# Peptides against a protein of PDB entry 6J54, part 40

Target 1, 223 residues: chain A of PDB entry 6J54
Amino acid sequence: NENLFASFIAPTMMGLPIVTLIIMFPSLLFPTPKRLINNRTISIQQWLIQLTSKQMMAIHNQKGQTWSLMLMSLIMFIGSTNILGLLPHSFTPTTQLSMNLGMAIPLWSATVFTGFRYKTKTSLAHFLPQGTPALLIPMLVIIETISLFIQPVALAVRLTANITAGHLLIHLIGGATLALLNINTMTAFITFTILILLTILEFAVALIQAYVFTLLVSLYLHD
Target 2, 42 residues: chain B of PDB entry 6J54
Amino acid sequence: QFQFTGIKKYFNSYTLTGRMNCVLATYGGIALLVLYFKLRSK

## One batch from the design tools (peptide)

Design b1_p20_1_s1 (made by RFdiffusion4, then SolubleMPNN; from b1_p20_1, 18 letters changed)
Fold by OpenDDE base, seed 4:
Structure b1_p20_1_s1 (fold): chain B 223 residues (1-223), chain C 42 residues (1-42), chain A 20 residues (1-20)
Amino acid sequence: as target 1 above (223 residues)
Amino acid sequence: as target 2 above (42 residues)
Amino acid sequence: LLKELLEQLSAIQALLDLLF
């Protein structure tokens, strides 16, 4: 049981944590373009950024679109770290709840405060759904207030749970495949096939969770 | 748009202003209750 | 949900370690 969680331990070298370097590594994969027409890799990256920015910022007005840079950097960071984490024997920082909380809480706070500062009337009105019966108003306002404070926790836990669960499943099936190689080659082949299908699914999940995380932050901004 | 008269104009769940006032009233009531219990214990 | 999932996965791993 201990070896199951070994991949989620923060890596250290010479007693010093190297997690900082791992977190900074994805930034090297996205260099700043210096030419009008760049390499194919850079062009694809810029195209994806523009596409996602247009799609995500379509729900925001001009003030909300000022957050485009932050939201795009966020999705690129989470997406890249999640994809790199699917490499064998790699460590994904986003599997750590502390990191996800460190991202979720400040971003959530910023969006909530931005809403209260520029759209106080609308933000306060969100604590009471439209058309509620009069007798349920006090209770519902309390519930919505609690719901607001659960948002950063839900945002962090959702990302952590999805990525961690995927990693655990890959390791479990991978370990089972290796164990079955010397016992029954036929069952090992079946297990290996399942592992391949699962890894493909986890690639999709990695990108989807990055998108959902960013989208929810954008939705909370509601500008 | 809904037309309300009297106190329902200010405290309703259909208008934006009404919803805001309901939220503020709820928070105000809770704050007063908390204040009352703090003063009562002393 | 995560705790339940982790417990289930750990149980499966324990079973696999017992059988193989």
Scores: peptide ipSAE 0.055, ipTM 0.710, DockQ to the pose 0.017
Fold by OpenDDE base, seed 1:
Structure b1_p20_1_s1 (fold): chain B 223 residues (1-223), chain C 42 residues (1-42), chain A 20 residues (1-20)
Amino acid sequence: as target 1 above (223 residues)
Amino acid sequence: as target 2 above (42 residues)
Amino acid sequence: LLKELLEQLSAIQALLDLLF
């Protein structure tokens, strides 16, 4: 499986980790506006950020809207890294579970702690769904407690697995198409068409996973 | 609208306060059980 | 190459079995 995961190995040059530069690279794609009327590309980008911000923060009150900047930065970071990872022979840091856990665990813990500090009664009450029979209360509270601790793991694994699986499929089908070019051109064309459709799907998945990751963090904040 | 009296007022699965108290009671019960087994082992 | 493809597909299947 060395050849399979070769694209997922952290790149290094002269023994220095380039991963840090790759992680910081998407920030250069989102420059700060300097004019009231910016360029077309920047204006469209800001418009999209504003729309997504309005949609995500619509479920929150004033305290929840304080997290808007962090949540929007998170979705932009994950989305941009996922999209850039679809480039040929590119490396996506979000395919690394360690990175996703490094993002998910602090954000999850922050949402849980903020919930306990500002909405203690509601947060504690969420361990017991409304209308539970009295005999099932202790068991259900335990299950909900376990579910709470599974949330950051599920959040990180979902993002990692979806992006990693997509990259693996693209590499596999791409390798198959290259191999079939010398065997059967018609079959190679069919597999290439599937590859194109798969890449389009992965673009959608990349954006959706970024949105879902941020949305779930937002929902945990809302409790 | 819910009207509860007695113990059901503080421990119920419908009101916010009741649910909170049930959660705290379950955690307290588990903690007491763990403490009991820990003290029994000594 | 076909064996490598099959191994990769099996790895994906194992991953899917782990996820679901």
Scores: peptide ipSAE 0.078, ipTM 0.721, DockQ to the pose 0.022; fails the geometry check
Fold by OpenDDE base, seed 3:
Structure b1_p20_1_s1 (fold): chain B 223 residues (1-223), chain C 42 residues (1-42), chain A 20 residues (1-20)
Amino acid sequence: as target 1 above (223 residues)
Amino acid sequence: as target 2 above (42 residues)
Amino acid sequence: LLKELLEQLSAIQALLDLLF
């Protein structure tokens, strides 16, 4: 079990934590454009950011579109870190629940407080769905209040669990493939094929989880 | 359009104002209960 | 629109839960 989770230990070098450098590394992969017509890689990145921005900001008003920069930076950060985490023997910071909580709680609180500041009536009304029988109003308000506080936890745990589970499966199937190489080559080939398919799936999951995380934050902002 | 009369005009689960008042009333009731138990325990 | 987005998210989540 220790060998299984060894890849999830925070890396240190000479007693100094290099987690900060790992977190900052994805930012180097997305340089700021300086020209009107940039390189192909930068143009593709800008095109993807523009498409995702249009899709996410279509739900929000003009005031909500102020969050566009933060939401786009969030999806780029989570997406890039998740993809880089699929490299062999790499450390994925988003597998750490503490990091995801550190992102989810402030963003959630910001969206909730923003809703209370600018749309107080609507935000308070969200604790009671329309058409509720009078006898169930107190209980439903309590349930909705609890549901609100579960949102940041669910947001963080969802991202952590999906990325961590993917890494575990890759390591387990990869380890099984290596173990079966000297036992049964045919079975090892089958497990290797499954590993390849799973790796492709995890690349998709990495992007989807980044999108879902950002989208849910955006939905909470919309209230 | 929802037309309510009496107490239902202020406390309803259909209008925005009515829903807000219901939520505030619920929180107020809970706060009063907590206050009651706090004062009773002391 | 919000319901449609939630349905899409639920579908994606269901697929993820099936795979992992």
Scores: peptide ipSAE 0.092, ipTM 0.749, DockQ to the pose 0.021
Fold by OpenDDE base, seed 5:
Structure b1_p20_1_s1 (fold): chain B 223 residues (1-223), chain C 42 residues (1-42), chain A 20 residues (1-20)
Amino acid sequence: as target 1 above (223 residues)
Amino acid sequence: as target 2 above (42 residues)
Amino acid sequence: LLKELLEQLSAIQALLDLLF
């Protein structure tokens, strides 16, 4: 069991955390454009960013579009880290709940406080859904209040659990494949095929979780 | 579109202002209850 | 989800209106 979870331990070298370098590494993959017509790689990246930006910001008004830069940077960060984490023997910082809480809580707080600051009446009204029977109003307000505070926790846990579960499954199937190599070659080949399919799925999950995380933050902003 | 009169005008679940007032009233009520129990213990 | 919850609450309200 220790060997199974060894990949989730924060890597350190000579007592210094390598995690900081790992977190900063994805930033190197996205250089800033300097020309009107850039390289093919940069052009593709810009195109993807533009497409995702249009999709995410279509939900928001012009006032909410001020958050576009932050939200897009968040998607790029989480997405890139998740994809890089699927490399063999790599460490994904987003598997750490502490990191996800570190992102979720400030962003959630910012969205909630921004809502209360500029749309106080609407924000307060969101604690009570429209059409609620009078007798259930106090209870429902309490439930909605609790629901609000669960949002950052759910945001962090969702990202952590999905990425961690994917990594864990890859390790388990990979370990099973290696164990079956000496027992039955045909079965080992089948398990290896499943591993490949699973890795492809995890690539998709990595991108989806990044998108969902950012989308939910965006949705909390405008409710 | 809903026309409410009296207390329902200020405390309703169908209007934005009504919902806001209900939320504030709920929080105020809870605060008063907490205050009551705190003063009762003394 | 909210609509479903509201529907359930409305059903409870209807029952209460029936009882009283």
Scores: peptide ipSAE 0.068, ipTM 0.729, DockQ to the pose 0.013

Design b1_p20_1_s2 (made by RFdiffusion4, then SolubleMPNN; from b1_p20_1, 17 letters changed)
Fold by OpenDDE base, seed 4:
Structure b1_p20_1_s2 (fold): chain B 223 residues (1-223), chain C 42 residues (1-42), chain A 20 residues (1-20)
Amino acid sequence: as target 1 above (223 residues)
Amino acid sequence: as target 2 above (42 residues)
Amino acid sequence: LLEDLLLQLELIQAVLDYLF
């Protein structure tokens, strides 16, 4: 059990935490465009950012579209860190619940506060769904209030659980393949095939979870 | 499209203003209950 | 190693059952 979770310990070198460098590393993968017609890689990156920006910000007004830079930076950060975390012997910061809570709580609080500042009536009305029977109003308002405070926790736990589960599964199947190499080569080959299929799935999950995290923050902003 | 009269005009679950008032009334009631128990314990 | 792998697989299965 201890060996399984050893990959999720914050890495240190000479007693100094390398986590800060690991978190900052994805920023190097997205250089700022300097030319009118950039390299193919940069052009594809900018194209993807524009597509995701248009898709996510379509539900927001012009004031809400001010958050486009923050939301796009968030999805690029989470997506890049999740993909880089699938590399062998890599540490994924998003597997740490503290990291995800550190992102979720401020963003959630900012969206809720923004909603109360500019759309007070609508935000307060969201605590009571439409068509609620009169006798259930007090109970439902309390439940909805609790649900609001669970949102940042659910957002952080969802991302952490999905990424951590994928890494654990890859580690376990990978360990099983290595163990079976000396026992049964044919079974090891089958397990290795499953590992390859699983890694492909985890690449998709990494991007989906980044998108879902950012999308939910965007939806909370929209209210 | 919903026409409410009397107290239902201010406290309903279908209109935006009615829903807001219901939420505020609920929070106000909870605040008063908490205040009552705090004053009672003293 | 096998006991650790089995425990890890059970944990993965529990997480998968929880997630799906």
Scores: peptide ipSAE 0.041, ipTM 0.724, DockQ to the pose 0.021; fails the geometry check
Fold by OpenDDE base, seed 5:
Structure b1_p20_1_s2 (fold): chain B 223 residues (1-223), chain C 42 residues (1-42), chain A 20 residues (1-20)
Amino acid sequence: as target 1 above (223 residues)
Amino acid sequence: as target 2 above (42 residues)
Amino acid sequence: LLEDLLLQLELIQAVLDYLF
């Protein structure tokens, strides 16, 4: 069982954390355009960013659209790190709960504080749903307050759990295929096929989780 | 449109202002209870 | 809030029924 978690250990070389370099690496894959007409790869990237930006910012007013740069950078970062993490012998920083909390808590706090500063009345009113019976008001306000504080935790845990579970499953099935090669070649072929299908699924999950994480942050901003 | 009179005008679950006041009243009540228990122990 | 809570509980129950 110890070898199952070996891929999740933070890599260090000579006492220096290589994790910092791994975190910064995805930024190199998205260079800033310098020409009016760029190459095909950069054009596709900019097109995708424009589409996602248009979809996510459609629900926000002019003040909320100021967060477009932050949200787009976030989705690009998480998406890139998750995809790169599916490479063999790669380390995914997003599997670490500490990193995801480090992203979730500040962003959540910023959205909540922004709401209280610019829309104080509406933000305070969100702790009580409309039409609540008078006798349930105090209890419901408490529950809603607790729910608010669970949001950053749920945001971080969701991303961490989904990516980690995917990596573990790939590792387990991969190990099973290797073990079955010397026992039954036909069964090993079937398990290998499942492994391939699972890896394709994990690519989709990696992008979906990045999108969901960013979308939820955007939703909290909208209040 | 809802027409409220008396205390319901300021503390209701339908209007935005009423909901805000209910939330503030709840937090204020909890704070007062905590202060009461803290002062009682001394 | 109540609808969201019910949906979450149903989802959890569905997952638990699938796993066990």
Scores: peptide ipSAE 0.033, ipTM 0.754, DockQ to the pose 0.018
Fold by OpenDDE base, seed 3:
Structure b1_p20_1_s2 (fold): chain B 223 residues (1-223), chain C 42 residues (1-42), chain A 20 residues (1-20)
Amino acid sequence: as target 1 above (223 residues)
Amino acid sequence: as target 2 above (42 residues)
Amino acid sequence: LLEDLLLQLELIQAVLDYLF
């Protein structure tokens, strides 16, 4: 039905795209530190960023760690937008496949090109697993090449599908609870409990998908 | 650790150079096939 | 990619196990 997908329509006001403002809003939630010892909120944010940065960059050398700023900004952006998207009647930009492709394709291309520039020999060798029988080499190289080109699509679709599915599920269960209020109040209470648990799950999924998206980009950079 | 002779020295699935050459050979072969069919159509 | 997907699913499953 039309109301089912109404929450996924890009909001506009007087012909002006509000989507730009929605995308920029998470930046206000992460102010720059001004003191050696900051407020609790800023300190926690910095601690989380440092923790995730250390975890993600542990697999990279010094050259790979140059991407730390971009990767951390990416995870903060996706994570914050996904969490904010769980607010009632909110629009989540990451539910739009176009935006996720817009992030995935350039980042994937950058990682692939970086690999070819600095590790050309190793990057080309990745198309053929070590120890492959000689007869299977041409076919396997083709498969690995196709696999490489599917990576940006899979990266974008994974994020889009997980976030969108969560929002749809919340909407459907919420609608079911409202419909059951007049039919069976006890059953409506059960469905409402499921809705609460589902919303908690979606909060976790929102963070996980942000992390996984960034992690995969980082992993592609590692080559 | 790996001692290959002849064609196996350049085309093997164990060394980085060999793997790279195999990949390049595969791409080159595909490119030649595409070129052949394109020229055949004209 | 499959390993990454499996890790994501495992994490989702862990969250589900926590919730239910």
Scores: peptide ipSAE 0.081, ipTM 0.754, DockQ to the pose 0.021; fails the geometry check
Fold by OpenDDE base, seed 2:
Structure b1_p20_1_s2 (fold): chain B 223 residues (1-223), chain C 42 residues (1-42), chain A 20 residues (1-20)
Amino acid sequence: as target 1 above (223 residues)
Amino acid sequence: as target 2 above (42 residues)
Amino acid sequence: LLEDLLLQLELIQAVLDYLF
């Protein structure tokens, strides 16, 4: 059973953590533009960043758009790490709950505090939805406060669970295909096809989870 | 605009100020209850 | 937000139903 989770163990080299280098590696794939007309790859990247930026920041006002750099860096980081994690024998840092909590909690706290700082009345009123019966007000306020504190946990767990489950499933199906190669080649071919389809799905999931994570952070900022 | 009179003017679930006051009142009530039980145990 | 979460859950459920 330990073999199932071997891919999730943080790699070390002579006792030194290589995880730091793995986390920094995606930054090398996004070089800064130095020319008016950049290379094709850089141009495509910048174009995608602009599109996603316009889409995500359309909900925010001028103060919210100040967070555009943070949110875009977040989505690029999570997206790139998730995609790189789908490479064979690669370690995905976003499969670690500690890392995702390390991103979710500060960002959530920042959004909540900024909300209370600039929109105090609206943020306080957010704990009570409009039209609530008078008898249910205390209970609903308590529930809403609990819901607020569950948000960073749900944000981190969602990302971690989706990426981890994907990796685990790829590992299991991959192991099954290898085991079936010596038993029945036809069934092994079928399972291999499923594995390919699953990997394609996981690429989509990787991008979706990055987007959802960033989107939810932005929505919490919007209140 | 909603017209509320009396206590409903300050504590309502429709207006922004009313919702805020309800939330503050709820937190204040919970804090007082916790304080009461804490002082009672002593 | 809730609607978006529900849509995401439906999507996940659809994927799970497709896979299993």
Scores: peptide ipSAE 0.075, ipTM 0.757, DockQ to the pose 0.020

Design b1_p20_1_s3 (made by RFdiffusion4, then SolubleMPNN; from b1_p20_1, 17 letters changed)
Fold by OpenDDE base, seed 3:
Structure b1_p20_1_s3 (fold): chain B 223 residues (1-223), chain C 42 residues (1-42), chain A 20 residues (1-20)
Amino acid sequence: as target 1 above (223 residues)
Amino acid sequence: as target 2 above (42 residues)
Amino acid sequence: LEEELLLRLEAINALLKLLF
């Protein structure tokens, strides 16, 4: 049904795509602090960024901590876009697999190349788990190599599928509530309650998927 | 802790160097097999 | 009472149509 996927169509105005503006909009929600003591909203944002930064970068050395800025910007971008996408009749760019692949593939390749550049021996050894029987070495190396190349795809699909599924569920349950209003009001109320609970869950999923995406990128960097 | 002699010294799944060499040998073997089949087809 | 219930239901339906 075309109505199910209408919210996932890239919006255009006067024949020009406005997706670029939608992608740039979350940056306006996070202004740069100029004071020692900022507003409550900015202070909370800085606190959250600091906490997440400490958690994610605790496993990295000084060289790995150089990636902190990029990883934090990534989580802020994905999290913001996912939350904004839950607004009524809003377009979520992260529901587009092309964008998620566009983020996942370069980041994954950068982590892999960085690993080969600075930790060549460890990175090559990662293709073979320790203690593998000698007869299983060639097959296991092949499997591990395939697993490596699936990582960017899995990273992008995970984010896309989770966000898209949430949007579809909200749409379907919302449509069901509207249909049941004319049939059974009591059942419609129950379905509406489920819709509210689902929307709360989707807010959590929006943040969790942003965190998981960034965490996995960071973990691949750590090897 | 692990003492390896002979070929096991260079190709083992317990040491870092051994694991690296096993991976390189596997890739090299696959490359040679692909090359062999490509040359055989011609 | 039935008219009030219908009006309330119509209002809820209109709000839901605006939301979704």
Scores: peptide ipSAE 0.017, ipTM 0.628, DockQ to the pose 0.010
Fold by OpenDDE base, seed 5:
Structure b1_p20_1_s3 (fold): chain B 223 residues (1-223), chain C 42 residues (1-42), chain A 20 residues (1-20)
Amino acid sequence: as target 1 above (223 residues)
Amino acid sequence: as target 2 above (42 residues)
Amino acid sequence: LEEELLLRLEAINALLKLLF
């Protein structure tokens, strides 16, 4: 078990944390355009960012669209880090719960406080669903309040659990294939095929989790 | 669309204002209960 | 065919050791 979790240990060199450099590295993969007609790679990136921006900001008015830059940067950061984490012998910062909480809590707090500042009446009314019987009002308000505070935890845990579980599964099946090479070649081949299919799935999961995380933050802002 | 009279006008689960008042009343009641028990312990 | 199968198996083994 210790060898299995070795890939999740924060890397350090000479007592200095390399995690800071790993977190900043994805920013180098997305350069800012400087020409009217850019390279194919940059053009595709800008097109994807524009497409996702239009899709996510469609539910917001002009005041909500102010968050577009922050939300797009968030999805690009999480998506790029998750994909890079699937490289062999790589460290994925998003597998650390502390990092995800560090992102989720401030963003959630900002959305909740923004709601209370600009739409105080509507935000307070969300703690009580419409049409609730009078006898259930106090209990339901308490439940909805607790539900609100669970939201940032759910955001962080969902991202951490999905990425971590994917990494663990790849390592386990990879280890099983190596063990089966000396026992049964046919079974090892089948297991290896499953490993390939799983890695492809994890690439998709990496992008989906980044999208879902950003979408939920956007949804909390809308509500 | 909804016509309420008396206390139901201010505290109801159908209107936006009524829902807000119910939430505030609930929080206020809980706060008062906590204060009461805290002062009673002393 | 047997030698080719062994070579492929060694290549897969080397790749797996590289990945994990």
Scores: peptide ipSAE 0.021, ipTM 0.629, DockQ to the pose 0.010
Fold by OpenDDE base, seed 4:
Structure b1_p20_1_s3 (fold): chain B 223 residues (1-223), chain C 42 residues (1-42), chain A 20 residues (1-20)
Amino acid sequence: as target 1 above (223 residues)
Amino acid sequence: as target 2 above (42 residues)
Amino acid sequence: LEEELLLRLEAINALLKLLF
């Protein structure tokens, strides 16, 4: 069991944490445009950012669209770290619950406080769904209050669990294929095929989880 | 859309104002209960 | 064909060892 989770240990070099460098590494993959017509890679990146920005910020008004820069940076960071984490022998910072909580709690609190600051009436009304019977109002308000505080935890755990589970599956199936090569080559080939399909799925999951994380933060801002 | 009279005008689960008032009333009630128990314990 | 298959299998094995 220790071997399964060994890849999730925070890497250190000579006692110094390399995690800081790993977290900052994805920023190097997105250079700032310096020309009117940039390279194809930069152009595609900018196009994707604009596309996702328009799609995600469509639900927000002018005040909410001020968060576009932060939300786009968030999705780019999480997405890039998740994709890079699928490289062999790589450490994914997003598999650490502490990091995801560190992102989720401040963003959640900022969205909640922003909501209470500018839309106090609507924000307070969200604690009681429309059409609730009178007898259930106090209990439902309490439940909704608890639900609010669970949101940052759910946001962090969802991202952590999805990425970690994917990494574990890839590791397990990969280890199984390696072990079966010396036992049964035919079975090893089948398992290897499953591994390839699984890795493709995990690439998709990596991007989807980044999108979902950012989208939920955006939705909390909208509400 | 909904027309309420009396207490239902201010405390209802259909209007935005009514929902807000219900939430505030609930929190106020809980706060008063907590205050009561704290004062009773002293 | 058998030697080629064995060579390919060894290459896959080496790649898997490198990957994991």
Scores: peptide ipSAE 0.018, ipTM 0.636, DockQ to the pose 0.010
Fold by OpenDDE base, seed 2:
Structure b1_p20_1_s3 (fold): chain B 223 residues (1-223), chain C 42 residues (1-42), chain A 20 residues (1-20)
Amino acid sequence: as target 1 above (223 residues)
Amino acid sequence: as target 2 above (42 residues)
Amino acid sequence: LEEELLLRLEAINALLKLLF
């Protein structure tokens, strides 16, 4: 079992955490533009960021659009870390539940507190859906309160579980292909094809999870 | 907009103010129940 | 054809060893 989860152990060098360097590495892939007309890669990156920003912030008013920089930085961070984690012999910080909780809880709390600060009546009204029968009001308020507190946990666990499951599947199928190379080459080829298809899927999952995580934070801010 | 009279004016599940008051009332009731059981145990 | 297949399999094996 330890061999299966060896890739999820936080790497250290002589007792020093290399994880901090791994977390900071994605920032190097997004250089700041210094020219009016940038290189093709930087221009494409900025174009993608602008498109995603317009899509995500379309739901928010002017006050909510103040969070655009933070939300875009979040999606870029999670997306880049997830994509880099699919590289061979790489460590993904987003596979650590502690990291995802460390992102989810503060962002969730910030969205909830901002909601209570600027939209107090609306935020309190969200604990009770419209048209609720009078007899079900106390129970439903309790359920909605519990649902609110589950949101940051669900946000973190969703990201962690999807990325971790993808890594486990890649390692398992990869190990199976290596084992089958000496047993049956044809079967090994089939499993290798499955591995390629799965890796392509995991690239998509990596981007989707980054988008979903940021989108849900944005939706909690809107509510 | 719904027209409510009496207690339903302040405690309803349709208006925003009514929903807010219902939530506050439920939290207040739960808080009072918790306080009651806490004081009863002492 | 058989030699080419073996070379391809060796290449795949090498790639798998790089990935895992």
Scores: peptide ipSAE 0.021, ipTM 0.636, DockQ to the pose 0.011

